Peptides against a protein of PDB entry 9IZ0. Designs and how they scored, part 55

Target 1, 345 residues: chain A of PDB entry 9IZ0
Amino acid sequence: ITCLGSNGHTYKQLVKGGNDDLRQDAVMEQVFEQVNGFLRSYRKTSQRNLSMRTYKVIPLALKTGVIEWVQDTIPLGEYLDSAHKVYHPKEWSLSTCRKLIAEKQMEDLETRLKVYDLVCRHYRPVFRHFFLESYADPVQWFTTQTNYARSTAVASVLGHVLGLGDRHGQNILIDKTSGEVIHIDLGIAFEQGKKLPVPECVPFRLTRDVVDGMGITGVEGVFRRCMEFTLETLRREEDSLLSVLEVLRYDPLFSWLISPLRRMKKQKMQLENFNQPESGNITTDASRDPKIQRNNVSGESEAERAILKVRQKLSSTLSVEASVGELIRIAQDPSYLALMFCGWS

## One batch from the design tools (peptide; made by RFdiffusion4, then SolubleMPNN)

Design b1_p11_5_s1 (from b1_p11_5, 7 letters changed)
Fold by OpenDDE base, seed 5:
Structure b1_p11_5_s1 (fold): chain B 345 residues (1-345), chain A 11 residues (1-11)
Amino acid sequence: as target 1 above (345 residues)
Amino acid sequence: RIEDLVKLKLE
């Protein structure tokens, strides 16, 4: 819909009617605004304008809400799909790469690594071209690439600490004006990504294309330093951040668990990417509602466990540099990336 | 709002 504001400007808004709980997104956006307050209060993060990019979510009912339309954006996955066809027309298609990884999803780590490495050799990074194409001026190019590395660093630390899942290329927008990343569809948080049909095992998205967008220094430049300053700020404000999350513990509208419906929807999307329509009438009688033993793990016990995991991720047992170094290592490790869903590459 | 509840809890 398009709304006329009281200021005479027109605003495009997305009315989402569906099975997605927009309250999760609205709550996570409010947590990000509090974190942005902490980042503004600390000299090392404030001097770099470090923030998590946010968007407005207004839940109207249990399954209905209004989302701000983020203008001048493109999904990372949409750009990459187009750019790979232009810059590497002789390489494998994304569909071929996804098929090969997925055919090996049930195989051992060694077999999955061999297929991942094969795919990587036939599908090379291209995301550096986003900045080269979009910004003819060298100062704009450098500024936008720096903003990309900064925003990706904040989103990576905060995404790890809050356990954000489902960080595929369609849930990460690139702002074409600033180069900043905008994370959308926040309904998989507090490590609920580990409960997906293919468990998420990386702390955040740091794929080859995400690194290629950082330019010649890759992760060792602006990105690593901005992760360190972000984590230092979150450790300093640990009690404040935990107090924010403890307010959510008592919100009867907030779900600390991925809904069975959302798990089934993600499972179906994973399967539909494999089913070319072979016309087999598998009348799977949908009448076997598996008695989902709702183990009555009270929502309170899951909230407490989630808050405990956030506290553990903010632990000062390791230096900021050592903690960031380990997170960057794991997020880029082929032994973890090869275990991800085929749509992660 | 979470902001108001957070202020009330930090005071």
Scores: peptide ipSAE 0.028, ipTM 0.672, DockQ to the pose 0.019
Fold by OpenDDE base, seed 2:
Structure b1_p11_5_s1 (fold): chain B 345 residues (1-345), chain A 11 residues (1-11)
Amino acid sequence: as target 1 above (345 residues)
Amino acid sequence: RIEDLVKLKLE
């Protein structure tokens, strides 16, 4: 839809009428706005304009809402599929890579690592080309690549701390003007990604293409230092952040658990993405809602566990540098990435 | 908004 703003400008908006509870997205965006307040208050993060990019979400009903259409963006996965065909036309297709990983999903770790390595050799990183193509001016190129590394660092720390899941290439937008990342579809949080049919086992997305976009320094420079400054800020504001999350404990509309329906929908989308080229119109007919007994695992007990897990991630037991170093190591570990749905790109 | 509720909890 297109809406006329009170300022006389027209804004494109996406009306989402699916089975997705946009209230979770709206709540997570408000948490990001609070975290952006903390990042502005601390000199080391403020001096670098570190922020989580946000978008407006207005939930209208349980399964309906209006989402801001973020202008001048592209999904990371859309760019990578296109760029891979241009720069590596003799390498394997994304569908071939997905098929080979899927065929070995039930095999042992050694077999899965061999297939992951094989896929990686036939599907090379291309995301550095986004910056080289889009920004002919060297100052703009350097600025946008720096903004990408900064925004990815903030999103990586915050995504780990809040346990954000479902961080595939279609849920990460790239702003073509700034090079910043925008995370969308925030309804899998507090480590509920581990309950997906393919469990998420990395703290955040740090695949080969995500690293290739950081340029010649990879993770060793702007990215690592901005992760450190972000984690240092979140550790300072631990009580403030926990107070924000404790407010969500009292929100009867916030779900600390992934719904069985959303889990089944994600399972179906994963299976369909194995068998069909990306035909973007998955009209999932919602008509069969089985009365899944809400096992009364009290939403309160799951909220308490989630908040405790956030507190544990903010622990000062390790230095900021050691904690960031371990997160970067785990996020790039082939033994984890080989277990993921799309760990190679 | 969370901001308003956080403000109310910090007061």
Scores: peptide ipSAE 0.026, ipTM 0.672, DockQ to the pose 0.019
Fold by OpenDDE base, seed 3:
Structure b1_p11_5_s1 (fold): chain B 345 residues (1-345), chain A 11 residues (1-11)
Amino acid sequence: as target 1 above (345 residues)
Amino acid sequence: RIEDLVKLKLE
């Protein structure tokens, strides 16, 4: 839908019709706005304009809402697929890489690592070209690449702390004007990504292409330092952040658990990305509602468990530098990335 | 708004 704003600007709006609860996204966006307040209050983060990029989510009903279309954006995965075809036309297609990883998804770690390495050799990073193509002026190039590394650092810390899942290349937008990342589809949070059919094992997305976009310094430049400053701010504001999350504990509309329906939908999308659509009429015999016992694990007990995990992630037991170092190590570890749906790009 | 509830809890 395109709406004319009161300011005379036309806004594209995405109407999601489906089983996706946009209330989860709207709540997570409000949490990000609170965190952005903390980042503005702390000198080390404010002087760098560190923020989580947010977008407007207006839930209209239980399963329908209006999402702001962020102008001048592209999904990371869309850019990477197009750029890979341009810069590496002799390498494997994304579909070939996906197929090979899927065929080995039930195999041991050693076999999965071998296939991951093979895919990595036949699908090289290209995301540095986004900045080189988009910004002919060296100052604009440097500024936008810096903004990318900064925004990715903030999103990585927040993504880890809040346990954001489903961080595939279609759920990460790149702002073409600023180079900043915008995370969308926030309905998998508080480590519910570990309950997906392909479990998410990394704290945040730090794949080879995500690193390639940081330029020559990779993770050892602006990214690491901005992760450190962000984590330092969140540790300082731990009680404030936990107080925000405790409000959500009492929101009967907030789901601390991934719904079985959403899990099945994500499973189907993962499988359909491997099978080319042979035009087989899969008659969706929607009739067998399996009486999945609603174990009324009180939403309160799952909220308490989620808040406890957030507190544990904000623990000052390790230095900020040590904690960030370990997060970066795990997020880049082939033993985790080889287990992911798309860990190579 | 989460903001109003956060204010109530931080005050």
Scores: peptide ipSAE 0.023, ipTM 0.661, DockQ to the pose 0.019
Fold by OpenDDE base, seed 1:
Structure b1_p11_5_s1 (fold): chain B 345 residues (1-345), chain A 11 residues (1-11)
Amino acid sequence: as target 1 above (345 residues)
Amino acid sequence: RIEDLVKLKLE
């Protein structure tokens, strides 16, 4: 829809209807706005303009809301699929890579690592070309690539701390003007991504293409340092961040658990990406809903566990540098990436 | 808003 603002400007907005609860997105965006306050208050983060890029979400009902249309953006996965066809037209298609990984999903780690390595050799990184193509001026190129590395660093730390899930290439937008990343579909948080049909094993998305976009230094330099400064800020503001999350504990509109419906929807979306439409009327008799024993773990107990896990991630037991070093290592580890739905790009 | 609720909790 297009709305006329009180300022006389027209704003495009996305109306999302159906089964998606935008209340979780709206709450997470408010948490990001608070964290952006902490990043602005601390000299090391403020002098670098470190922020989580946000978008406006207005929930209208349980499953309907209005989302800000972020102009001049592209999904990372859409860019990568298109660019890979241009730069590597003789390599495997994304569909071929997805098929090979999924055919081995139930196999042992050794078999999955061999298939992951095989896919990686036939699907090379291309994301550096986003910056080279989009910015002809060397200063603009350097600035936008720096903004990308900075915004990815903030999103990586914050995504780890808050346990953001479902961080696939369609849920990460790139701002074509600034080079910043915008995380969307925030309804999988507080490690609920581990409850998906394909469990999330990495702290944040740091695939080969995400690294290729950082340029010649990769994770070293801007990205690593900005992760360190972000984590240092969040550790300093631990009590403030926990106070924000404790307010959400009492929000009756916030769900600390991924809904069964959302799990089933994500499962179907994972399966539909494999089924070409063979018109076979498989009347899957949906009547055998396995009685998942609702362990009546009170929503309060899950909120308490989530907050405790955030506190543990902010622990000063390791240095900021050691903690960031371990996060970067795990996020790039083939033994975790081979287990992901799309860990190769 | 979270900001208003955080203020109310700190008061």
Scores: peptide ipSAE 0.026, ipTM 0.628, DockQ to the pose 0.019

Design b1_p11_5_s2 (from b1_p11_5, 6 letters changed)
Fold by OpenDDE base, seed 2:
Structure b1_p11_5_s2 (fold): chain B 345 residues (1-345), chain A 11 residues (1-11)
Amino acid sequence: as target 1 above (345 residues)
Amino acid sequence: KIKRLVELKLE
């Protein structure tokens, strides 16, 4: 959709129709705006302009809404697929890598680690080239790579704390102007990613290509320090953040649980991505949601468990440095990445 | 995902 704004400018808008509840995206964007308030109030985060990049979501109905078309963006996964074909034309295709991982999905951890290592040797990181190609000026190159590392650090901390799932390369946009990341499709939160057919075992996406985009320092620079400052800010604002989440406990429209239909849809999308060559036309038939009488009692208990889990992640039992160090370690651990749908890129 | 771009002219 193209909308004419009251300012006379034309804006592209994405209408999503289907089984996706855009109210969850809108609510998570509101949580991010509140967190951005905390990041602006704290000197260590404000001086670095740390923020979660947001986008506008207007829910129109239970399964329909308008989403802002974020200009000058590319999905991370779309860039990585194209760049890999250019820089490593003799390596394996993304489809070959996906097939090999899928064929071993039911095998033991040792077998899955062996196939993951094999895939990693035949599909090398390329995301550093995004910055080298897009920014010929050394100052712009350094600035945009710094903005990428900063925005990825904020998104990684928030993604862990809020338990964001479904963080595949098509749900992470790169802003071509700033180098910042924009997380989209926020409908899997509060660790509901662990209930997917392929459980999500990492706190956030920190794959080899995500690290390659940070440049020569990898995680040991701007990224680690910005994660530390972000977590320090969230620990200071714990009561404020929990108060925002408590409002969602009383929202009868918010879903703390991933629906069985959404799980089945994600499973089907995973299976279809194994069986079809590159033609991105997934027509998912809109099977009618049965009116699941939401037992309000089950929703409140899940909200309480989710809020308690957020509080536990903000615990000051470990230093900020120790907590960030452990999160970075787990997010890069091959024993978790080998279990993921696309842990190699 | 069929992105049906429906052009809504908001008058």
Scores: peptide ipSAE 0.000, ipTM 0.390, DockQ to the pose 0.030
Fold by OpenDDE base, seed 5:
Structure b1_p11_5_s2 (fold): chain B 345 residues (1-345), chain A 11 residues (1-11)
Amino acid sequence: as target 1 above (345 residues)
Amino acid sequence: KIKRLVELKLE
């Protein structure tokens, strides 16, 4: 829909109806706004304009709401799929790469690593070209690449701390004006990504293309330093952040668990990416809701476990530099990346 | 199935 504001400006808005709980997105955006308040309060983060990019979500009912349309954006995956065809037309298609990884999904780590390495040799990074194509002026190029590395660093730390999952290339937007990342579809949080059919085993998305967008220094420049300053701020504001999360413990409308329906939807999307639609009318009568025994894990016990995990991730047992160093290592480790869903590459 | 963000252009 397009709405005329009281200021005479037109605003494009997305009306979402469906099975996705928009309240989780709205709550996560509120947590990000509080974190942005903390990032503005300290010299090290405020001087760099460090923030999580947010968008407005207004839940209207359990399954319906209005979402702000983020203007001038492209999904990371959409750009990469197009750019790989232009810059590497002799390399393997993304569909071929995904097929090879998924054919080995049930194999051992050694076999999965061999296939991942083979795919990596036949599908090279291209995301550096986004900045070179979009920004002919060297100052704009440098500024937007810096903004990308900064926003990716904030999103990586905050995504790890809050256990944000489902960070595939369609759930990460790139702002074409600023180079900043915008994370969307926040309905997999507090490590619920580990409960997906293919468990998520990396702290955040730091794939070869995500690194290629950081330029010649890769992770060792702006990105690492901005992760360190972000984590330093979150450790200092631990009690404030935990107090915000404790309010959600008592929200009867907030779900700390991935819904069985969302889990099944992710499983179907994983399967549908492999089956070309041969026109078989599988009328699966959706009327058999299997009585999955809701093991009465009280929503309160899951909230408490989630808050304890956030506290553990903010622990000062390791230096900020050591903690960031380990997160960056794990997020790029082929032994973890080869275990991810075929759509993660 | 692509999550078609159905742009309902309500005119």
Scores: peptide ipSAE 0.000, ipTM 0.373, DockQ to the pose 0.044
Fold by OpenDDE base, seed 4:
Structure b1_p11_5_s2 (fold): chain B 345 residues (1-345), chain A 11 residues (1-11)
Amino acid sequence: as target 1 above (345 residues)
Amino acid sequence: KIKRLVELKLE
């Protein structure tokens, strides 16, 4: 839909109808706006204009809402698929890589590492080209790449602390104007990504292409320093952040748990991304409903566990540098990335 | 307080 603003400007809006509860996205966007307040108040983060990019979400009903259409963006995964075909036309297709990883999904770690390494050798990083091809001016190139590294650092810390899941390349937009990342589809939070059919094992997305976009320094420089400053800010504002999350504990409209419907939808999307329709009637009799033991864990107990995990992630037991170092290490560890649905790019 | 009166044109 297109909306005419009271300022005479037209705004494209996405009407999302479906099984996704946009209230979770709206709540997470509110949390990000509060965190952006903390980032603006702290000198080390404010001097760098560190922020989580947000978008407007207006939930209209349980399954319907209006989302701001983020102009001048591209999904990271869409860019990477297109760019990989251009820059590495002799390498494997994304579908081939996905298939090989899926075929070994139930195998041991050693086998999964071998196939991950094999995929990595046949699907090289290309995301540096986004900045090189989009910005002919060296100052714009440097500025946008810096903004990318900064925004990715903020999103990585927040993604870890809030336990954001489903951080695949289609849920991360790149702003073509600023180089900043915009995280979308925020309805998997508080480590509920670990409850997906393919559990998320990394604290945030720091795949080879995510790193390649940071330029020659990779994680070492703007990204690491901005993660450190962001984490330092969040540790200082721990009580403020926990107070914001505690308000959500009492929100009857907020779900601390991934809905069974959303799990099933994500499971189908994971499976459908493997089934390009070769025109073969495989009636997979999906009649084995795994008895999801509805352990009646009160929503309060899950909210409490979520808040406790946030507190643990904000713990000052390790230095900011040590904590960030460990997060970066884990997020890049092949032993974790090989377990992911798409850990190679 | 952003009172944006948004006229929704459904296309």
Scores: peptide ipSAE 0.000, ipTM 0.401, DockQ to the pose 0.022
Fold by OpenDDE base, seed 3:
Order: structure tokens, then sequence, then C-alpha cells
Structure b1_p11_5_s2 (fold): chain B 345 residues (1-345), chain A 11 residues (1-11)
């Protein structure tokens, strides 16, 4: 839809309807707006203009709402698929890589590491080209690449602390003007990504292409330092952040658990992405739903567990540098990435 | 993802 604002400006908006509860997205955007307040109050983060880029979400009814259309953006996964075809036309297709990983999904870690390494050798990172092709001026190139590394660092810390899941390349937008990342579809939070059919085992998305976009220094430049400053700010504002999350504990409309419908929808989407028509019939036996005992854990008990995990992630037991170093290591570890649906791009 | 883009022109 296009709406005329009271200011005379026209705004393009996306109406969503169906099975997705946009209240989850709206709540997470409110948490990000509060965190952006903390980042503006702290000198080390404010001097770098560190923020989680937000978008407006207005829930209208049960499973319907309006979302801001983020202008001048492209999904990371859409850019990467196009760029790999241009810059590496002799490498394997995305469908071939997905097929090879899917064929070994039930194998041991050693076999899955071997196929992951094989895929990585035949599907090289290209995301550096986004900055090289979009910005002819060296100062604009450096500025936008810096903005990307900064925004990715903030999103990585927040993604870890809040346990954001479903961070695939279609849920991460790149702003073509600023180089900043915009995270969308926030309805898998508080470690509920671990309950997906392919469990999410990394703290945030730090795949080879995500790193390639940071330029020659990779994670050891702006990214690491901005993660450190962001985590230092969140540790300082722990009580304020936990107080915001405690309000959600008593919200009967907030779901701390992934809905069965959302889980089934994500399962179907994963299976459909494995079963692309160019990939011969991978009969994934969908009948092995592990009987997760539906313990009717009260929503309050799951909220309490989620808040406790956030507090644990903000613990000062390790230095900021040590904590960030461990997170970066885990997020790049092939033993985790080889287990993911698309850990190679 | 069938995003049914319903262009509701709210007149």
Amino acid sequence: as target 1 above (345 residues)
Amino acid sequence: KIKRLVELKLE
C-alpha cells in the first residue's frame, strides 16, 4: 500500500497477513529502539554512530499488520546469488551447493565438514564486490564498508544477546546508500532458533560472505572493535535492558516460544529449499519429528528462562575482548557452520 | 513466500 502522511509525504508500506504474528516483530523493534538509546548515551558507541537499524511495524489484528517498506535495500541473499553468477560463473551453483550439503545432512560431523570444505572451495565469497561496484569514490567506498562493519557488529551483539534466530540472507537487508544492515522478520528470538528442524547453533551470522563485506581486515578491524563497544554498553545498561524485557514477561500477547505453525512453516521452507526442482528428489523423511514432550511450561516460566539467559550473556565474568573473541570464533567455526542450512555463504 | 502484495489503495 501507499499511504499519504499528515506531512504530505507518501509512504510505501507492506501489509502482511496470514500465520505470522507481527507483534513479535514490533516488540523486538521497540527493544532495539531502547538499545539505540543506550548506544547514543555512551561515548564510545555515540562517537561511532552505532545503532541497530530499525523499521516501523504496526500490528493491526491477530496475524495482520503494516510494515515500513525499507527503501533502497536489497536482501543479502539476493545480492549474493546474483554476484556469485557474475564474479564466479565457473563455480558451482547455489542449488548444487545446497544439494551436496543436504545429501550429507544425516552423516557424521567429519563427513559434513568434508562436504562443507568442498562446497567452500567451489563457491567463494563475493560480498566485497557490493562495495567495489556501488561506490566509485574511495571515500564513499571506505565510509559504506565501515558502516556495514559497524551495523553488522551491533546486529551481531544484539542478535546474540536477544537470541535472534532465522538469520538467513533473505532476512538481512543491505542498504545500497549507507552500506548498513537491516534485520527483518524478528519473530524467532530468545534462542528459539535452536528448536528449528535445522537447529541454529551459531550466536549470529558470520559466514564467509558476511566477513568478505568487511574488506581486507575482515573481523579484526572495525567489526571486532564495534562489537566490543556495543557489548560494553549493553553490560553497563544491563538493568535497563532487563527491565524492558521484564515488561514483556507480563505481556500475555508476547510469545517466548516458537509457535507450532511457525515451526512447521520454517520446516516446509527448509525442505522446499533442499528440494529445488533442479535438485533430484531428496526424500527427507519428514516423519522424524522428535516427540518433543509438550511440557505445558507457562509463558512466564519461559520468559524467566529467556531473561536469565540474557543476563548470563551480559555477565562480566570474561572481559569484553575475551567474550567478543569467543563469539567471533564460534560464529566462524566450521564445526558449527557445516551443521547449518547455509553456513557456507 | 507468496507475499500477496495487496495494493489496498486506501482512498
Scores: peptide ipSAE 0.000, ipTM 0.384, DockQ to the pose 0.033

